# Ledger of designs, part 52: peptides against a protein of PDB entry 6D0Y

Target 1, 225 residues: chain A of PDB entry 6D0Y
Amino acid sequence: ETEDHLESLICKVGEKSACSLESNLEGLAGVLEADLPNYKSKILRLLCTVARLLPEKLTIYTTLVGLLNARNYNFGGEFVEAMIRQLKESLKANNYNEAVYLVRFLSDLVNCHVIAAPSMVAMFENFVSVTQEEDVPQVRRDWYVYAFLSSLPWVGKELYEKKDAEMDRIFANTESYLKRRQKTHVPMLQVWTADKPHPQEEYLDCLWAQIQKLKKDRWQERHIL

## One batch from the design tools (peptide; made by RFdiffusion4, then SolubleMPNN)

Design b2_p14_4_s3 (from b2_p14_4, 7 letters changed)
Fold by OpenDDE base, seed 3:
Structure b2_p14_4_s3 (fold): chain B 225 residues (1-225), chain A 14 residues (1-14)
Amino acid sequence: as target 1 above (225 residues)
Amino acid sequence: SSAELQKIVDDILS
């Protein structure tokens, strides 16, 4: 069946092949575009599923969606809406690992010209604004800051190139929050040795330091965060 | 659209 064949193609893209990855993605985008009139709903569902279940292929599927968006703008929009719905559902289900991954996925879609940079900046502004809400648990505030910072390796360069002033404001607000929040430590994870070269820092402080270094290095990654 | 994305984000944060 054609449907089964499409599923196989979508799931296996990026695997070892005689052709280049770029060639395979372009070819698959063409095949999917041709089948949209008959199988749009199925293709949309398949792409959403594999994007969520195969995080190791994040950049493969964001690139594929970027190619499809260039061919069919409406489909690209529907895909983004579907992924945002999944983000909402993951948050409702307290699946925070999936939620942060979906934010990263959406972030990389900016690089693929599926989501506009100003829209992503607005999303991050909303995330960081949670730190200013009253009567909200710190764990909630911390998560949105974490989601923001954890996504910057995928989109920080693009956002600073287009919206540097707005990004600086978000960074200032983030830094202010990190300075005033309650610090937590996990005794079981603490290492007390005389040869420890660095003072122990709280997790979000460590992530902040890593992102600051990445920013200083003009968003050129030298190691996996 | 950007407006649609903002609306969805606001809904997620509500």
Scores: peptide ipSAE 0.063, ipTM 0.811, DockQ to the pose 0.017
Fold by OpenDDE base, seed 1:
Structure b2_p14_4_s3 (fold): chain B 225 residues (1-225), chain A 14 residues (1-14)
Amino acid sequence: as target 1 above (225 residues)
Amino acid sequence: SSAELQKIVDDILS
């Protein structure tokens, strides 16, 4: 009965509807909360699965989890734990595309009041601390910096509002690493304009510049990164 | 409730 519809509901939420997305998410959150006593593990698995398999619906599912967390704090915690476990598994399996997506997902959960800002700061501190390790390849160090920087469009504003001093330290450490790392020189095919030359730039340096601009603009995005 | 679920199902999956 109810169980048979849960998968379809979770998968199809945010698609064509006669009602607003917000209304449907609120309604679905209520239904899922009511079913948690009987189907908690199934609901957890379903949400984790769709979150990973439907990246185009990232904000829909983070919002849904946010609503559920507001109704049932324990469930929210268990969901976060499941996502963290999945992140760890992805890293172990060298599935870096999934891993970076999961970091982004977790980042947006901060905006949805599921993950506390200090916890996310701690995660990013952990990521950037890898750059200080000498017994790891640079490609791994670069990935953690990339995961950090590429997630800031989703959570940078919130983190600086609450943990500005800690974020500044992370930025300083990141900048220091970027200055001393070996840069890769790759031939690039670019469209050149006479009035706006775009010099060749390494991908992390480019991302760093974009994030610095975003920070300067008070985290108001004007360009698609 | 089952009624509430049915309403949501009808709306989302229609």
Scores: peptide ipSAE 0.025, ipTM 0.582, DockQ to the pose 0.530
Fold by OpenDDE base, seed 5:
Structure b2_p14_4_s3 (fold): chain B 225 residues (1-225), chain A 14 residues (1-14)
Amino acid sequence: as target 1 above (225 residues)
Amino acid sequence: SSAELQKIVDDILS
């Protein structure tokens, strides 16, 4: 039926085609827009599902949502609300892997003009503010810092272009926290071999160094972080 | 985005 067809289209977008990816996304956005009057709820659920279950297609689905948002502003808003609700649910369920991915997904939605830069800055301000809270376990404080830093490859450029002063403040607060936090040993996957053992850097310190370099390079990625 | 987005962002840690 039509719903099954929509599911197939949404799941298969970005796969081999005679047309360009951009053309296919625009076409799919048009199809979905036309079907919103009859299948809005289903389409919303499908997009939320594939966004979460197919992380390899993150940019495909953020772009698709961006196109849909341009066509139907209300739908874009509803999608963002749904994803934020899912983020909250993931946090409540202590599903931190899903939660961090959702933050990254939301971050890329800023590039797709679905989420305003000031709103994302506000979210990150809230995340980093957790480091200043009393009676909060360090593991929780660390996670919010991790969620912030690990999302910057997707949105750092845009946020610094529009909210540089606010971002600098967030960075200063982050740096201050990283200096005063207790260090932990976290196993890391290594893709290199050496004759001498390399000391394993603490994961947040390592990520911070990578992000600092990325910032220095004006957010131009030269390697996969 | 939705008019409620900012409110949701502000309450996301609640």
Scores: peptide ipSAE 0.056, ipTM 0.801, DockQ to the pose 0.019
Fold by OpenDDE base, seed 2:
Structure b2_p14_4_s3 (fold): chain B 225 residues (1-225), chain A 14 residues (1-14)
Amino acid sequence: as target 1 above (225 residues)
Amino acid sequence: SSAELQKIVDDILS
């Protein structure tokens, strides 16, 4: 395969085909594996790029990476490292939307057996531990909590199945933080009904409530968060 | 490895 052809294949995977998505992904993984000796860096770069630029294909590319990781463990590791470096870069660039997406992407890689559950738990422990630091602004603490909570739809089930005690501790710490943090109170931000006004819930509190419900529902989503 | 990942995470948080 040529580099140009590989790029096309990687970008177009998941589109309509006579074959199943899994068949296409397996086929592509085989093609990419065969070309790793010659084009590892190119393939790595392409996968990182499309993963970031095509968020609608998150599960497609995490699955693809999972397949590649099964074939070539070293490549999988390099990919994870590249994505984590990109996460760091996005944070440095104050691109928080990309950053949170990357955390979600990494979270889904746990489901694809690319990242071990204990490693992801450790990451989230580190994120939530920021809330205990005295010398960081609340906006930073809030972001790490947001990154953690907003990623749980992709990995909460797996983490609780394997590390329930640790996850409970993280949840307890998160809840404690949410209770003591300063909340934006804007009286004018209310939903008015005919009978009673309802103040707009703070975004982290809202997310927390949704995640608690998701947890209660055994991490089976019935709605779009 | 898990250790390598942790190192990178720590770097992000620093």
Scores: peptide ipSAE 0.055, ipTM 0.807, DockQ to the pose 0.018

Design b2_p14_4_s4 (from b2_p14_4, 7 letters changed)
Fold by OpenDDE base, seed 1:
Structure b2_p14_4_s4 (fold): chain B 225 residues (1-225), chain A 14 residues (1-14)
Amino acid sequence: as target 1 above (225 residues)
Amino acid sequence: SEAELQAVVEDILS
């Protein structure tokens, strides 16, 4: 039955093949769409699972979902909802590595026309707004800033093209927070000494500098961050 | 369709 092959197809797409990746993704999208009436729940579950468990195939699966969304808008919406639920579960379980990956995945879905730019901006606004809450520990506030900044390599270009004013406000709020937050300094863990011309920066400050450089370069990466 | 599935299987799994 078709169902017996779905898991294998979804898991192995993007691997060595006689055909191009694009053609295989298009073909798989067609097969999955045709089977949605009978196997929607299973397909949804499988896609969510492989998206989470195979981070090396992030762009493959975001592209696949993009193709499916173009064919079946309702399914695309349900997939996004499922991923958002998973993000919430990850945060609840304090699985921050999975959570940040999911934010990155959602970010790339904007490029695949699955998530609208305004919706992603709203999510980032929510993240950065946590920094303004007084009863939230800094470690948690820092994580939301990290999740925001570390996702921008995937979606910053698109968001600034469509929501530059809103993004500038988010950046301003982020910068303000970074200036006023308590910075940690553990000499024994430092690679660089403070007396060097370029002392080691705190990890969020370093990331902030990298993102600002990326922004200045119009979101064209010249090196791996 | 079954034909479409077969084609995709051959393309992806081979």
Scores: peptide ipSAE 0.033, ipTM 0.727, DockQ to the pose 0.497
Fold by OpenDDE base, seed 4:
Structure b2_p14_4_s4 (fold): chain B 225 residues (1-225), chain A 14 residues (1-14)
Amino acid sequence: as target 1 above (225 residues)
Amino acid sequence: SEAELQAVVEDILS
């Protein structure tokens, strides 16, 4: 009976209910923990699946995993390993849309105390180090920079609080790469007013500017990324 | 437990 409800519970958590989200997540974490001895593999697969397929519930599932990790540290580790494996598979398949989302998901797991800040910094160091490789196409180098920058809204504050020196190094390397890379002009719809010119900007340069502003604002979001 | 599961089911799936 428990097995029959697990999929439904995991998929529908965070939807409108009479109880608070936090209460429901805590309750679900307790139920899942109790069932790990019998259904660990199933629960692991379900969580990985919904994490990948329901991006609108990113923070719900990272929080749930955080709660589970607090109850069962080994399970949390296995979940992270599974997500990393999925990320590697996505990269091998050149599925960059899934891959970038997975990086963002992993980034938010830092806030949920599932992934340590140093580990995430190491991942981002590895990403940005690709920009220094000569035998890698620029499109791939650009993606790793994009994956790094686009994840910072979720984890930048935490990483700079704990690893500011390392993050500054990554930022310096990123900036250096952005200055020397080839830029392509892509026509975009432009909102224009006489009082406020809005020049078209390359997507990575635009993202870089947004992240620089976010960093300047102490990682308090004041604009839409 | 089953009792806990039922409570969570009621809360989440209501």
Scores: peptide ipSAE 0.026, ipTM 0.669, DockQ to the pose 0.519
Fold by OpenDDE base, seed 2:
Structure b2_p14_4_s4 (fold): chain B 225 residues (1-225), chain A 14 residues (1-14)
Amino acid sequence: as target 1 above (225 residues)
Amino acid sequence: SEAELQAVVEDILS
């Protein structure tokens, strides 16, 4: 039965194969679509599970969901809802590592045409708005800024193409917060040159600098050895 | 179809 293979197929997609990843994903999407009438809940659960358990396959599964969404829009929506629920649960449980990953996953779903750019912008607006909350720990404010900034490599290009004004506002608010927040010195290995030492930089400031550079580069990432 | 499934299975699980 098809059901017997679903888990294996979903888990193993993207691994070494005689066929291209794209063809396998298309094929798998077709198989899953065909089984949705009978196994929607199971498939939904499986996809959510592997998405969470196999972060190394993030783009594989976002792509797969994108393909499924194109075939079955309702399923795509249900998947997003499930992932958002999981994000909320992670936040409630203070599982920040899972939460930030889920934000990145959702971010990449924008590229896969599963989540609309305005919706993601709204999410990030909500995140950055936490910086304006009164009587909350800075660690909370920092995390939401981190979640926002660290997700931009996956979605910044799309969001600026579609919602540049709104994104600029978010960036301005973020920058303002970063300037006024209390910086903590965290020990890290420093690289020293013969003439100029590399100063230790706070992680959010560092990330901000990286994102600013990425933005300046039109969100084109350059890979250097 | 079963044939399609089999093909996908073979491709992915090969």
Scores: peptide ipSAE 0.025, ipTM 0.665, DockQ to the pose 0.540
Fold by OpenDDE base, seed 3:
Structure b2_p14_4_s4 (fold): chain B 225 residues (1-225), chain A 14 residues (1-14)
Amino acid sequence: as target 1 above (225 residues)
Amino acid sequence: SEAELQAVVEDILS
């Protein structure tokens, strides 16, 4: 029965194959679409699970969802809603590592035409707006900035192509926050380049510098962040 | 179709 293979197919797609990844994803999308009338809930659950638990296959599953969304728009919407719910639950449970990954996953869904660019911009605006909130811990503010910046390698190009003015504003607000935030003081690790010592940068400052370089390079990644 | 499914299964699970 088809049902017996669904879990295995979804979990193993993108692994070594005689066919191209694109052809396998298209084929799987067709199979899943055909089974939606009978197994929608199961398929939805499976896709959400692998999306969360197999981060090494992020682009595989975002692409798969993109193909499925093109075939069944309503199902694509339900999937996004489920992922948003999971993000909220992760935040409530203080599972920040899962939460930041989910933001990254949602970001890549923009490239797959599952989430509209304006919607993602709005999400990032909300994230960065947390930096302006009074009487909240800095660690909370830092996390939302981190979630925003760490997701840009997956969606920055698309967002600047469609919403450059809005993105520039978000960047300005982010830069302003990073300049005024307090920094931790721990024994500094140093990197040595050509016998010249350099202090290890604070993690958000380092990430900001990397994103600025990526932006300058027109979002063409030259190294893995 | 069943034939298409079988082809996808064989390839992905190979």
Scores: peptide ipSAE 0.026, ipTM 0.715, DockQ to the pose 0.627

Design b2_p14_5_s1 (from b2_p14_5, 6 letters changed)
Fold by OpenDDE base, seed 2:
Structure b2_p14_5_s1 (fold): chain B 225 residues (1-225), chain A 14 residues (1-14)
Amino acid sequence: as target 1 above (225 residues)
Amino acid sequence: MEEVLEEFSKTALA
């Protein structure tokens, strides 16, 4: 495959096709694997790029990486390292929107058997431990809690299945922080019903409630958060 | 956090 063709294939995967998504991903994984000897660096860069620039295709690309990792473990490792490096750079550059997305992406890689669940738990432990840091702005503490909570729709089930005790500790620490943090309430436009009034709620508290419900529902998503 | 991510990079692979 030519480099241009590889780019096209990678960028367009998951789009309307006569074949199933699963078959397309398997096929693409095979093509990419075959071309790794000649185009490893290019393929790596392309995958990192589309992973970052096409968030709407998160699960498509995590799945693709999962398939590639199964075929070529070393490449999977290099990809993960590249994404972690990108996360480092995003944090360093104060690009928190990209950073949180990358955390979410890495989280979903756990489902794809690319990243080990215990490692992700350890990362989240460290994220939540930021809430205990001294002499740091609350916005920093809030962001790491947000990054943790907002990633759980993608990985909560897997982490609780494998590390329930550790996850419970993280949740307890999160809850404790949310109870004691300063809350900044922003006026919101809400739709109210006579039978179920919906009072204004702080964003992290709202997210926490949603995650708690998701956990209660055994991590089965019934709606888009 | 950088150190955390460094450690993560070493141990993350399944």
Scores: peptide ipSAE 0.412, ipTM 0.924, DockQ to the pose 0.937
Fold by OpenDDE base, seed 5:
Structure b2_p14_5_s1 (fold): chain B 225 residues (1-225), chain A 14 residues (1-14)
Amino acid sequence: as target 1 above (225 residues)
Amino acid sequence: MEEVLEEFSKTALA
């Protein structure tokens, strides 16, 4: 495959097809694997780019990377290293929106058997430990808690299955922090005609409640049309 | 955090 063709294939994966998404991803993984000897650097860059710029296809590309990792473990490792470098750079550049998304992406790579669950737990332990740092802005503490909590829809089930005791400790520490932190309430537009309208909550408290509900529901998301 | 991420990079691979 030419470089331009590879770009097209990678960018368009998941679009309408007569085949299943899984089949298409398997096929693409095979194509990419075959082209690694000639285009490894290009493929690596492309995958990093789409992983960062196409958040709507997060699970598609994590799955693709998982398939590639299964075929070529070394390449999978290089990809993970590249993404971690990007996360480091995002944090250094104070690009926290990109950083949090990268954390989510890395989290979903656990489901794809690219990243080890214990390592992700350790990462989250470190994130939540920021809440215990002295003389740091609350915004810093809040961000790392947000990064942790907002990633759990993608990886919470797997982490609790493998490291329930450690996860419970992280949750306890998170809850403790949320109870003692300063809270900011922002007015929201809301329809109040429902029988039980949702209360207005601070964003981290709201997220915490959502994650607690998700955990209670055994990490099964409820889809409402 | 950079050190944490560096350690993560060394141990994260499944």
Scores: peptide ipSAE 0.408, ipTM 0.923, DockQ to the pose 0.935
Fold by OpenDDE base, seed 1:
Structure b2_p14_5_s1 (fold): chain B 225 residues (1-225), chain A 14 residues (1-14)
Amino acid sequence: as target 1 above (225 residues)
Amino acid sequence: MEEVLEEFSKTALA
């Protein structure tokens, strides 16, 4: 394949096709593997780019990387390293929206057997440990808790299957932090009904409740109408 | 955190 054609194939994967998505991904993985000897750097850059710029296709590209990793372990490693570098750069640039997405992407790579579950647990332990830092802005503590919690829909099941005791400890530390942190008073955002007054929850408290429910439901999400 | 990510990079690969 030419470089231009590779870009088209990578960018358009998951779009309408006569074949199943799984078949298309396996086919594309085969094409990319065959072209690695000549276009490894280009393919690597393209995958990193679409991973960052097309968040709606997160699971498509993590799956593709998983397939490529199975075919070429070295390439999978290079991709992970590139994504970690991007995460570092995003944090340095204070691009926290990109950073949190990259954490989610890395999280889903655990499901695709690209990243080891114990390593992801260790990273989350470090994220939550930021809550114990002294003389730092609360926004920093909150962000790392947010990054952890918001990634669990993609990896919580796998991490609890492999490291339940460690995950429980992380959860306990998270809960402890959420109880002691300063919360924004939002009385104007409260919703009241005659029979069910419902205060608007602070965003981390809301997310925590959602994750607790997800955990209780064995990490099976319900469809919201 | 950069140090954490560096260590993660060393051990992350399955």
Scores: peptide ipSAE 0.412, ipTM 0.924, DockQ to the pose 0.916
Fold by OpenDDE base, seed 4:
Structure b2_p14_5_s1 (fold): chain B 225 residues (1-225), chain A 14 residues (1-14)
Amino acid sequence: as target 1 above (225 residues)
Amino acid sequence: MEEVLEEFSKTALA
């Protein structure tokens, strides 16, 4: 395949096809593997780019990387390293939207057997430990908690299966922080007169409640988070 | 956090 064609293949994967998505991904993984000797750097860059720019295809590209990693472990490693570098750069640049997405992407790579669950747990432990940092803006603490919680829909099941005790500790620390943190209060809009209105929660509290529900449901998602 | 991510990079594929 030519470089231009590779770009097209990578960017268009998951689009309508006569074949199943799984089949297409397997096929693409094979094509990419075959072209690694000649186009490794290009393929790496392309995958990093689409991973960052196409969040709607998160699971497609994590799966693709998983398949490719199974074929070429070294390349999988290089990809993960590149993504981590990008995460570091995003954090340095205060690009938190990109950063949180990258954390989520990395999280889903655990499901794809690219990233080890214990290492992801360790990272989340460190994220939540930021809540204990002194003399830092709360927004920093909040973001890392957000990054952790918002990633759990993708990886919570796997992490609890392998590191339940550690995850429970992280949850406890998170809960403790959420209880003591300063909250932005907005006026509640009462939509029901006869019934007690549902409280309007701060975004982290809301997310926490959603994650708690997800956990209670054994990580089987029943509603959109 | 940079150090954390560096460590993660080292161990993520272990």
Scores: peptide ipSAE 0.413, ipTM 0.922, DockQ to the pose 0.833

